Peptides against a protein of PDB entry 6DSZ. Designs and how they scored, part 28

Target 1, 361 residues: chain A of PDB entry 6DSZ
Amino acid sequence: NYVVTAQKPTAVNGCVTGHFTSAEDLNLLIAKNTRLEIYVVTAEGLRPVKEVGMYGKIAVMELFRPKGESKDLLFILTAKYNACILEYKQSGESIDIITRAHGNVQDRIGRPSETGIIGIIDPECRMIGLRLYDGLFKVIPLDRDNKELKAFNIRLEELHVIDVKFLYGCQAPTICFVYQDPQGRHVKTYEVSLREKEFNKGPWKQENVEAEASMVIAVPEPFGGAIIIGQESITYHNGDKYLAIAPPIIKQSTIVCHNRVDPNGSRYLLGDMEGRLFMLLLEKEEQMDGTVTLKDLRVELLGETSIAECLTYLDNGVVFVGSRLGDSQLVKLNVDSNEQGSYVVAMETFTNLGPIVDMCV

## One batch from the design tools (peptide; made by RFdiffusion4, then SolubleMPNN)

Design b1_p9_7_s1 (from b1_p9_7, 4 letters changed)
Fold by OpenDDE base, seed 1:
Structure b1_p9_7_s1 (fold): chain B 361 residues (1-361), chain A 9 residues (1-9)
Amino acid sequence: as target 1 above (361 residues)
Amino acid sequence: SELSAYLKF
């Protein structure tokens, strides 16, 4: 009996950084199809801690810290709509991944969205939002005492949502989304009433954005608002301020992923379909009243990496490049460019063996 | 360079 040791998946389809194992540990979590890999980030590199098998392909993976938790919890949604909230527990040498809550969030009726599954968490940890089906926004209230993830749907008038995020600094949970109608693509906001299970009018909207606007980035305080990324343009809006740039360099290849570098939202990494890595810079202006406003947006080419499916900033200028099409990488961002003008140096490369054909025999 | 100021971590 040749036990064909099923090759472990090597293609990365998600990654996130946070404090999952402890409040003090910096972790990298990597989704590889049905497998979750947990690492501790150290000065010497990535230390493997645990691998976890999931009951399906990981579609959403997000860390969040409810008020009064000492470390982050992990939300996972599978492609088969199984949701769970996971906690890391260690007792001596024994490591357990505990399911705090679980549920199936599949609807019997609905058109699965063409842009795939979107899962987002309110920054204040009031709810999880899911865009699974056209014309529906699913809400999972976050309750510490509830082991069963219960969800409800709110109807969206906007049938073709492209991307959606929760905004920061909002009294009520507020979503910002790009949607498409016959007139083009637009940005809109809604407040989510958990009590009434409905949308209320959001703080702002922007009609007629770029036709290929594809991503929403929620910007933390003090700036607030959102960044909208298209094929040709990057725009910022917070209700009071609008700013747009159209750097020619981003037109060469589609930006497909992003990750925040600074907690205050001053810097973002951007990755495109050619494996180019960019820094998006939010330049601040301090007002006489002590308020911080956005002065300008800049995009700078850092260098080239594997084509990123996901990016996550770790620490000290180290970035994990999760790749589905190529080898994943740890890269270092340097202050000075090399002889080729690149600020990126590969520290470690993780071989991608391609798609695992599970031969069910 | 102006970029080098933004590559301090």
Scores: peptide ipSAE 0.345, ipTM 0.911, DockQ to the pose 0.813
Fold by OpenDDE base, seed 3:
Structure b1_p9_7_s1 (fold): chain B 361 residues (1-361), chain A 9 residues (1-9)
Amino acid sequence: as target 1 above (361 residues)
Amino acid sequence: SELSAYLKF
């Protein structure tokens, strides 16, 4: 009996940070194909808590905290369109991952989008949005008492959505997205009506953005609005203010991932295809009326890491670099540079043994 | 450096 110890997946395809185990614990959650790893972040490093097998490849993994919950819940969508909301429960030494809600959100009709699955959660936890198919936006209303995830579709006129996010500080749930048409790439917003199950006109749009605009970052209050990341430029728009920068340093390699450092959206980590790690900085201007506006955008090179599939800031300048192509890393951001001018120091490296085909037998 | 001012956590 060869017990072929099935090698555990090592390639990271997603990571998130939040308070999943308790209100006080800081957690790192890592998606490795069908496996979810849960860690507590401690002063001594990452403490493993639980590993969970999922019923398919994880395509979306997002933490969210509905009003009145003491800790975060976890939304997962698989590549086969199985959706669930998970809760962590501990009773003494017994640890359970509870499914609060589940559902299959696959449509019988529709063209799967070439840019893959996008899943987003409204910052006020009113709904989950899914871009699964061209010309459709799927909505899952969030209700506390519903164990069955029900979804409906809204038709999108824009067939080629590149990226989409929910905006912050909106009275109604509002999406911001980059899309492509024969004239180029554009940014548009829509309000989502749960009652009427339709789109209303959003607060703003920007036609003819950079041809390679690829990512949307929703910016929290007090700034609001969105950052649009391209190959040559980074832009900010909130309906009232537009600002664009074109730092030469980002032209060398395509930015492929991002993560917010500060809760107020003042700093973001950016990773490119060469494994360069950047800090994007939003400079504040406080107006006489106490309103905060964006003064400027800056990009600073921090150093080099493994090529990131995903980034997540933990605490105290510690960052997890989730890599699919190379080794994942825990890195420290330092105030002072080393002799090579790098602000990045590797603390721990997690060996990537390559793609594991999980045969679910 | 100016960058060091932004790396305070």
Scores: peptide ipSAE 0.147, ipTM 0.866, DockQ to the pose 0.787
Fold by OpenDDE base, seed 2:
Structure b1_p9_7_s1 (fold): chain B 361 residues (1-361), chain A 9 residues (1-9)
Amino acid sequence: as target 1 above (361 residues)
Amino acid sequence: SELSAYLKF
């Protein structure tokens, strides 16, 4: 009887950063299939704190801080539609991951979306939104006292949602999404009424975006609005300002992931299918009235990494490159380029042993 | 470089 020691998963399928272990600690959380790894980011690198087995493949992993919480909570949704909100508790050397709330959000009726599960959290922590099925948007209201995650569905007229985010700075929770219809791809916004359990008209829309528009980035204040990333173009829209760029360099390979560098949304990391790492820059213009508007968008090539499934800016120009197809990396961004024109230096590499083949013994 | 100005963290 060869006890094949089940190899731990090494392929990264998600990563997030925040203050999960404490208000002061900077954490990196890594999803590797059914496993959650929790690290503290230190000057010496990533310090492992805890590893947690989940009841399924992690499909969504998001940190959020409800009003009055001292540290971030973790929302997880599995591929089997098990949802939970997790809290880190430490008492001396004892570390506990506590389930504050849980629920199953599977519907008996609905076509699972071909583009997979999307999970988003309102920046003001009013709700979680889930795109699980075509023509439905699931809402989980965030209530501190509720240990049971209850959800409801809102009918979405747009059947083919490509990506969706909550916008910042909205009085009501507002989603922005790219969808496809027979006429092409479009961007639309909806306000989400928790009370009436319906969509209201959002602040803006943009019809006929790029045919391959694939990602929405919600931009925080002071800019607000959203960035739409396509194959050939990057566009910004906030209802009042529209700006588009078509840098030839992004046409070479599809951008597949992004991560915000600055809390104010001035810089974003972008990763493509060739492992190229870019910086997206939002240049500000300060108006005479003190308002900040977008002046320009720029994309700059930083260098090459492993093909990112996810990117996480940590601190001090350090970036975690979570890879599913290759080795994950901790990289440093430098002010000056090397002899090859790269601003990226690999600090650490994490070997990916490939997909866990479930050998049924 | 112009890019170096944006690589300050």
Scores: peptide ipSAE 0.335, ipTM 0.910, DockQ to the pose 0.816
Fold by OpenDDE base, seed 4:
Structure b1_p9_7_s1 (fold): chain B 361 residues (1-361), chain A 9 residues (1-9)
Amino acid sequence: as target 1 above (361 residues)
Amino acid sequence: SELSAYLKF
């Protein structure tokens, strides 16, 4: 019996950072197909803590902290629609990943969306939202005592959702999404009623955004609102403030991923299809009444990395570049540029051996 | 540079 030790997957398809192992530990969680890798971020680099096999390809991986939890919980959705909420528990040297809740969220009817699975969590941890099928938005209420993830669908009139996020600072859970219709791409918001299991009118909409608008970034307070990233433009909207920029540098390659640097949403990392790493900057203006408004948006080229599937800011200017197509990297952002004008220095590179073709023997 | 001010962590 040749136990073909199947090579462990090396291509990264998702990464998240938070406090999963403890309230104090900064963790990096990496999804590699069916494998979840858990690291502690240290001054010396990434310390491996645990690896977890999943019953399918990880499609969604998000950390969230419900009220009263001391550390983050992990939501995972697989490509086969198996959902779970995981908790890290350590008792001495024994490390257990506990399933707090699980469920299958597959529908018998519905067209799987061509843009794939989208999973999002309300910043106030009231619900999980899933765009799995065209014309449906699935809601998983986050109840503390429920070991079974129950979901319901809300009909979405917009059949072609490109991206969706929950907004911050909303009294009710509110989604913001880019969708396409015959007239182009648009941004819309909906409030999600858990009680009525329906959408209510959201606070704002923006019709006729850029034709290639592809990503929504929910911006935390004090700014609130959302950033919409296109091929040629980056726009901000919060219902009261609208701002758009069209920096020529982003036209060279499509931005494909983002990650928030600051908790207040003042800085974001952006990665494009050429492996360029950018900083998106939100400049604040403080009003006389103490309100903070967006003054300007800026995009600055930091340097080049592997083509990012996902980006995660860790700490002290260290960024994890999760790559599916190339080697993943730990990179350092420096205050001063090198001779080539790059602010990025590779600290560590993780070899990508390519897709594990599951040779079904 | 203005960028250096934004690369403080």
Scores: peptide ipSAE 0.335, ipTM 0.908, DockQ to the pose 0.811

Design b1_p9_7_s4 (from b1_p9_7 with L3I Q4S)
Fold by OpenDDE base, seed 1:
Structure b1_p9_7_s4 (fold): chain B 361 residues (1-361), chain A 9 residues (1-9)
Amino acid sequence: as target 1 above (361 residues)
Amino acid sequence: SSISKYLEF
């Protein structure tokens, strides 16, 4: 009996940073197909804590902290529509990952969206939103006492959603999304009523954005609003202010991932299909009344990494570059450039052995 | 303008 030790997956398909093991610990969570890896970020590097097998390929992985939780909870959705909310619990040396809630959110009727599964969490932890099928937005209400994840659908008039996020600073849960129709791509907002199980009119819309607008970034307070990333342009809108830039450097390769550096949304990392790492900068202007407004947007090339499937800022200028196509990396951002003009230094590289062909014999 | 001011963490 050759126990072919099934090679562990090495290709990264998701990563998140937060406080999952404790309120004080900074964690890196990495999704590798059906495997979840949990690390503590230390001054010496990444310390492995736990590995968890999932019942399917991880499609969504998001940390969130409901009001009155001391640490983050983890939402996972698999490619087979199994949803769970996980909690880390340690008792002495015993480490358990507890399922607080679970459910299957598959619909019998619906066209699976061509842009894949999107999962988002309201910043106020009122609901989870899922774009699984064209013309449907699935809502999972977040209730602490509910061990069964129950979902309902709201019909979307916009059949071809490209990306969607919840906005910050909204009285009601509010989504912002890019959609495509025969006239092009557009941005729209909706308020989500849990009570009525319907959409209400959102605070703003922007018709006729860039034809290749592909990503929505929700910007936290004090700026609020959203950033829309295309092939040629980056735009900001918050209902009152619009700003657009078209830096020539982003036309060379498609931006495919992003991650927020600052809690206030002043800096974002961007990764493209060539493995270029950028910083997106939101320049602030302080008004005489103490309000903060966006003055300008700027994009700066930092350097080159492996082609990122996902990016996550850790701490002290350290970034995890999760790669599906190449080696994942832990990189440091430096204040000064090297001799080649790069601000990026690789600290650690994690070998990607390629796709594991599970030969079910 | 130098990017260095935006690489302070």
Scores: peptide ipSAE 0.403, ipTM 0.918, DockQ to the pose 0.802
Fold by OpenDDE base, seed 3:
Structure b1_p9_7_s4 (fold): chain B 361 residues (1-361), chain A 9 residues (1-9)
Amino acid sequence: as target 1 above (361 residues)
Amino acid sequence: SSISKYLEF
């Protein structure tokens, strides 16, 4: 009996930070193909709490906190369109991951989108949005008492969505998305009506953005709006204000991931295809009426890491760099640069032994 | 440096 110890997955395809185990604990959650790893972030480093096997490759992993929950819940969507909402429960030394709700959200009709699965959660936890198929936006209403995740589709006229997010500070759930048509790439917004199961006109649009505009970042209040990241430019729009920068340093390699550092959206980490780590800075202007507006956008090179598939800020300038192509890292951001001009120091490296093909036999 | 003030956490 050769016990082939199946090697554990090492390639990271997603990571999130939040309060999953308790309201007080800071957690790092890592997706490695079909495996979910749960850590507590401590002053001594990452403490492993639990590993969970999922029934398929994790395609979406997002933490969210519905009104009146003491801690975050975890939404997972697999590449086979199995959706679940997970809760952490501990009773003494017994640790359970409980499925609060589940469902299959696969459609029998639709073209799977070439840019893959996108899953987003409304900041007010009213719904989950899914872009799975061209010309469809799937909505899962969030209801506390429903163990079965029910979804419906809204027709999207824009067939080639590149990226989509929910905006902050909207009375109704509002999406912002980059799409491509024969004339180029554009940004549009829609309000999502749960009652009518339709789109209403959103607050703003921006036609003819950069041809390689690839990512949408929803910006929290007080700024609101969205950041659009391209290959050559970074733009901000909120309906009232538009601002664009084209820093030469981002032209050297394509930005592929981002993560928010500050709850108020003042700082973002950006990672490119060469493993360069940047800080995107939103400079504030306080108006005489107490409103906060965006004054300027700035990009600064911090240093070099493994090529990030995902980034997540933990605490105290510590960042987890989730890598699919290389080793994952814990890195420290320092106030002062080293002799090479880098603000990044590797604290820990997690060896990537390559993609594990889960042969479901 | 120009960025040091933004690397305080």
Scores: peptide ipSAE 0.408, ipTM 0.923, DockQ to the pose 0.896
Fold by OpenDDE base, seed 2:
Structure b1_p9_7_s4 (fold): chain B 361 residues (1-361), chain A 9 residues (1-9)
Amino acid sequence: as target 1 above (361 residues)
Amino acid sequence: SSISKYLEF
């Protein structure tokens, strides 16, 4: 009997940061296939707290803080459409991961989207949105007292959604999405009515964006709106202001992930398929009336890392680079470049042993 | 302008 010691998964397929263990702790949560790893970020590095086995491959992992919660809750959706909301509880040395709510969100009817599962949370924690199937947007209302995750579908006219996010600063939950039709790629917004279970017209749209527009970033207030990332261009739109840049450096490799550095959305990390790390900068202009508008967009090359599947800014210029194809890294961003012109220094490397081939014995 | 001003955290 060869006891095949099941190797723990090492390839990272998602990461998030927030205050999951307490209001004071900064956490890094890492998804490695069916495994969730929970760390506390310390001055000494990543302190492991708990590892949790999930009932399937983690497809969505998002932290959110409902009104009146002292710490973040964790939403997880698996590739088998099992949804849960998790809470961390500690009593002395006893650590429990509590399921606050759960449900299966699989539909019997629908074509699974070829671009995979997208899960998003409204910034005001009114709902979770899921793009699981072509032509459907699934909504999970967030209700504190509900232990059972109930969902409903809204029909999308746009069958080929590329990416979707909830916008900030909207009276009603509002999605912004890139979609493809026979005429190209476009950006549209919809308000989501929980009451009527329908879409209403959103505040703005942008037809005929870049053909390879692949990502939507919702920008917090005071800017609001969204950033659209393509192969050749980065655009900002908020309904009133449009700005586009086409820096030649981003054309060399496809941007595949992003993470917000500043709570106000002034800085974002971008990672490409070559492992290049960029900073996207939103320069502000303060108007005479005290309003803040976007003055300019800039992209600066910081350096090179492992090819990121996900990026997470932690604190003090420390970034976690979650890699599926290579070793994950903890890196430091420095004010001054090294002799090679890089602002990135690797602090720690986490060996990736590659995909666990499930050898069915 | 140097990127250094945006690498203050």
Scores: peptide ipSAE 0.376, ipTM 0.910, DockQ to the pose 0.744
Fold by OpenDDE base, seed 4:
Structure b1_p9_7_s4 (fold): chain B 361 residues (1-361), chain A 9 residues (1-9)
Amino acid sequence: as target 1 above (361 residues)
Amino acid sequence: SSISKYLEF
């Protein structure tokens, strides 16, 4: 019996940082196809804690902290539409990953969206939103006592959603999304009514954004609103403030991933298809009334890394670069540039052996 | 000051 020890997947398709193992631990969670790897971020680097096999390719992986939880919970959605909420439990040396809730969210009717699965969590943990199919937005209400993930669909008039996020600081759960129609790409917002199971009109919209607008970043308070990333432009909108930049440096390659550095949303990492790493900076202006407004947006080239599928800022300028196409990396962001003008230093590299072709024998 | 969890290697 050749136990072909199937090589463990090495290509990273998602990563997230939070407090999953405890309130005090900083964790890095890495999705490698069907595998979840859990690390504790330490002074000496990444300490492996647990590996979890999932019943399918991980398509969505998000940490969230419902009110009254001491640590983050993990939402996972697989490419086969199996959803679960996971909790880390440790009792002495025994480590268990507990399924708090699960469900299958597949619909019998619907066209799977060409841009793939999008899963988002309301910052106030009221619901999970899923864009699985064209013209549908699936809602999973987050209720503490529900072991069964119940979902319902709301019909979207906008059939071609490119990206969607929940906004911060909204009284009702509010989505912001880029969509395409025959006239181009647009940004729209909707409030999500859990009670009525419908969309209400959102606080703002922006018609005719850049034709290649591809990503929405929800910005936390005090700024609020969203950043829309295109091929040539980066725009901010919060209903009251609009600001756009077109830094020439981003035109060279498409930005494909982002990660928030600061809890207040003042800085974001951006990765492009050439492995360039950027910092997006939000400059604040404090008004006389104590309100904070966006003064300006800046983009700075930090350096080059492996082509990021996902980015996550850890601590102390250390960033995990999750790569699907290349080797994943831990990199250090320095204050001073090297002789080549790079602020990025590779600390550790994780060899990517390529896609595990499941040879169905 | 958040105690920096990653030491400068």
Scores: peptide ipSAE 0.065, ipTM 0.714, DockQ to the pose 0.063; fails the geometry check

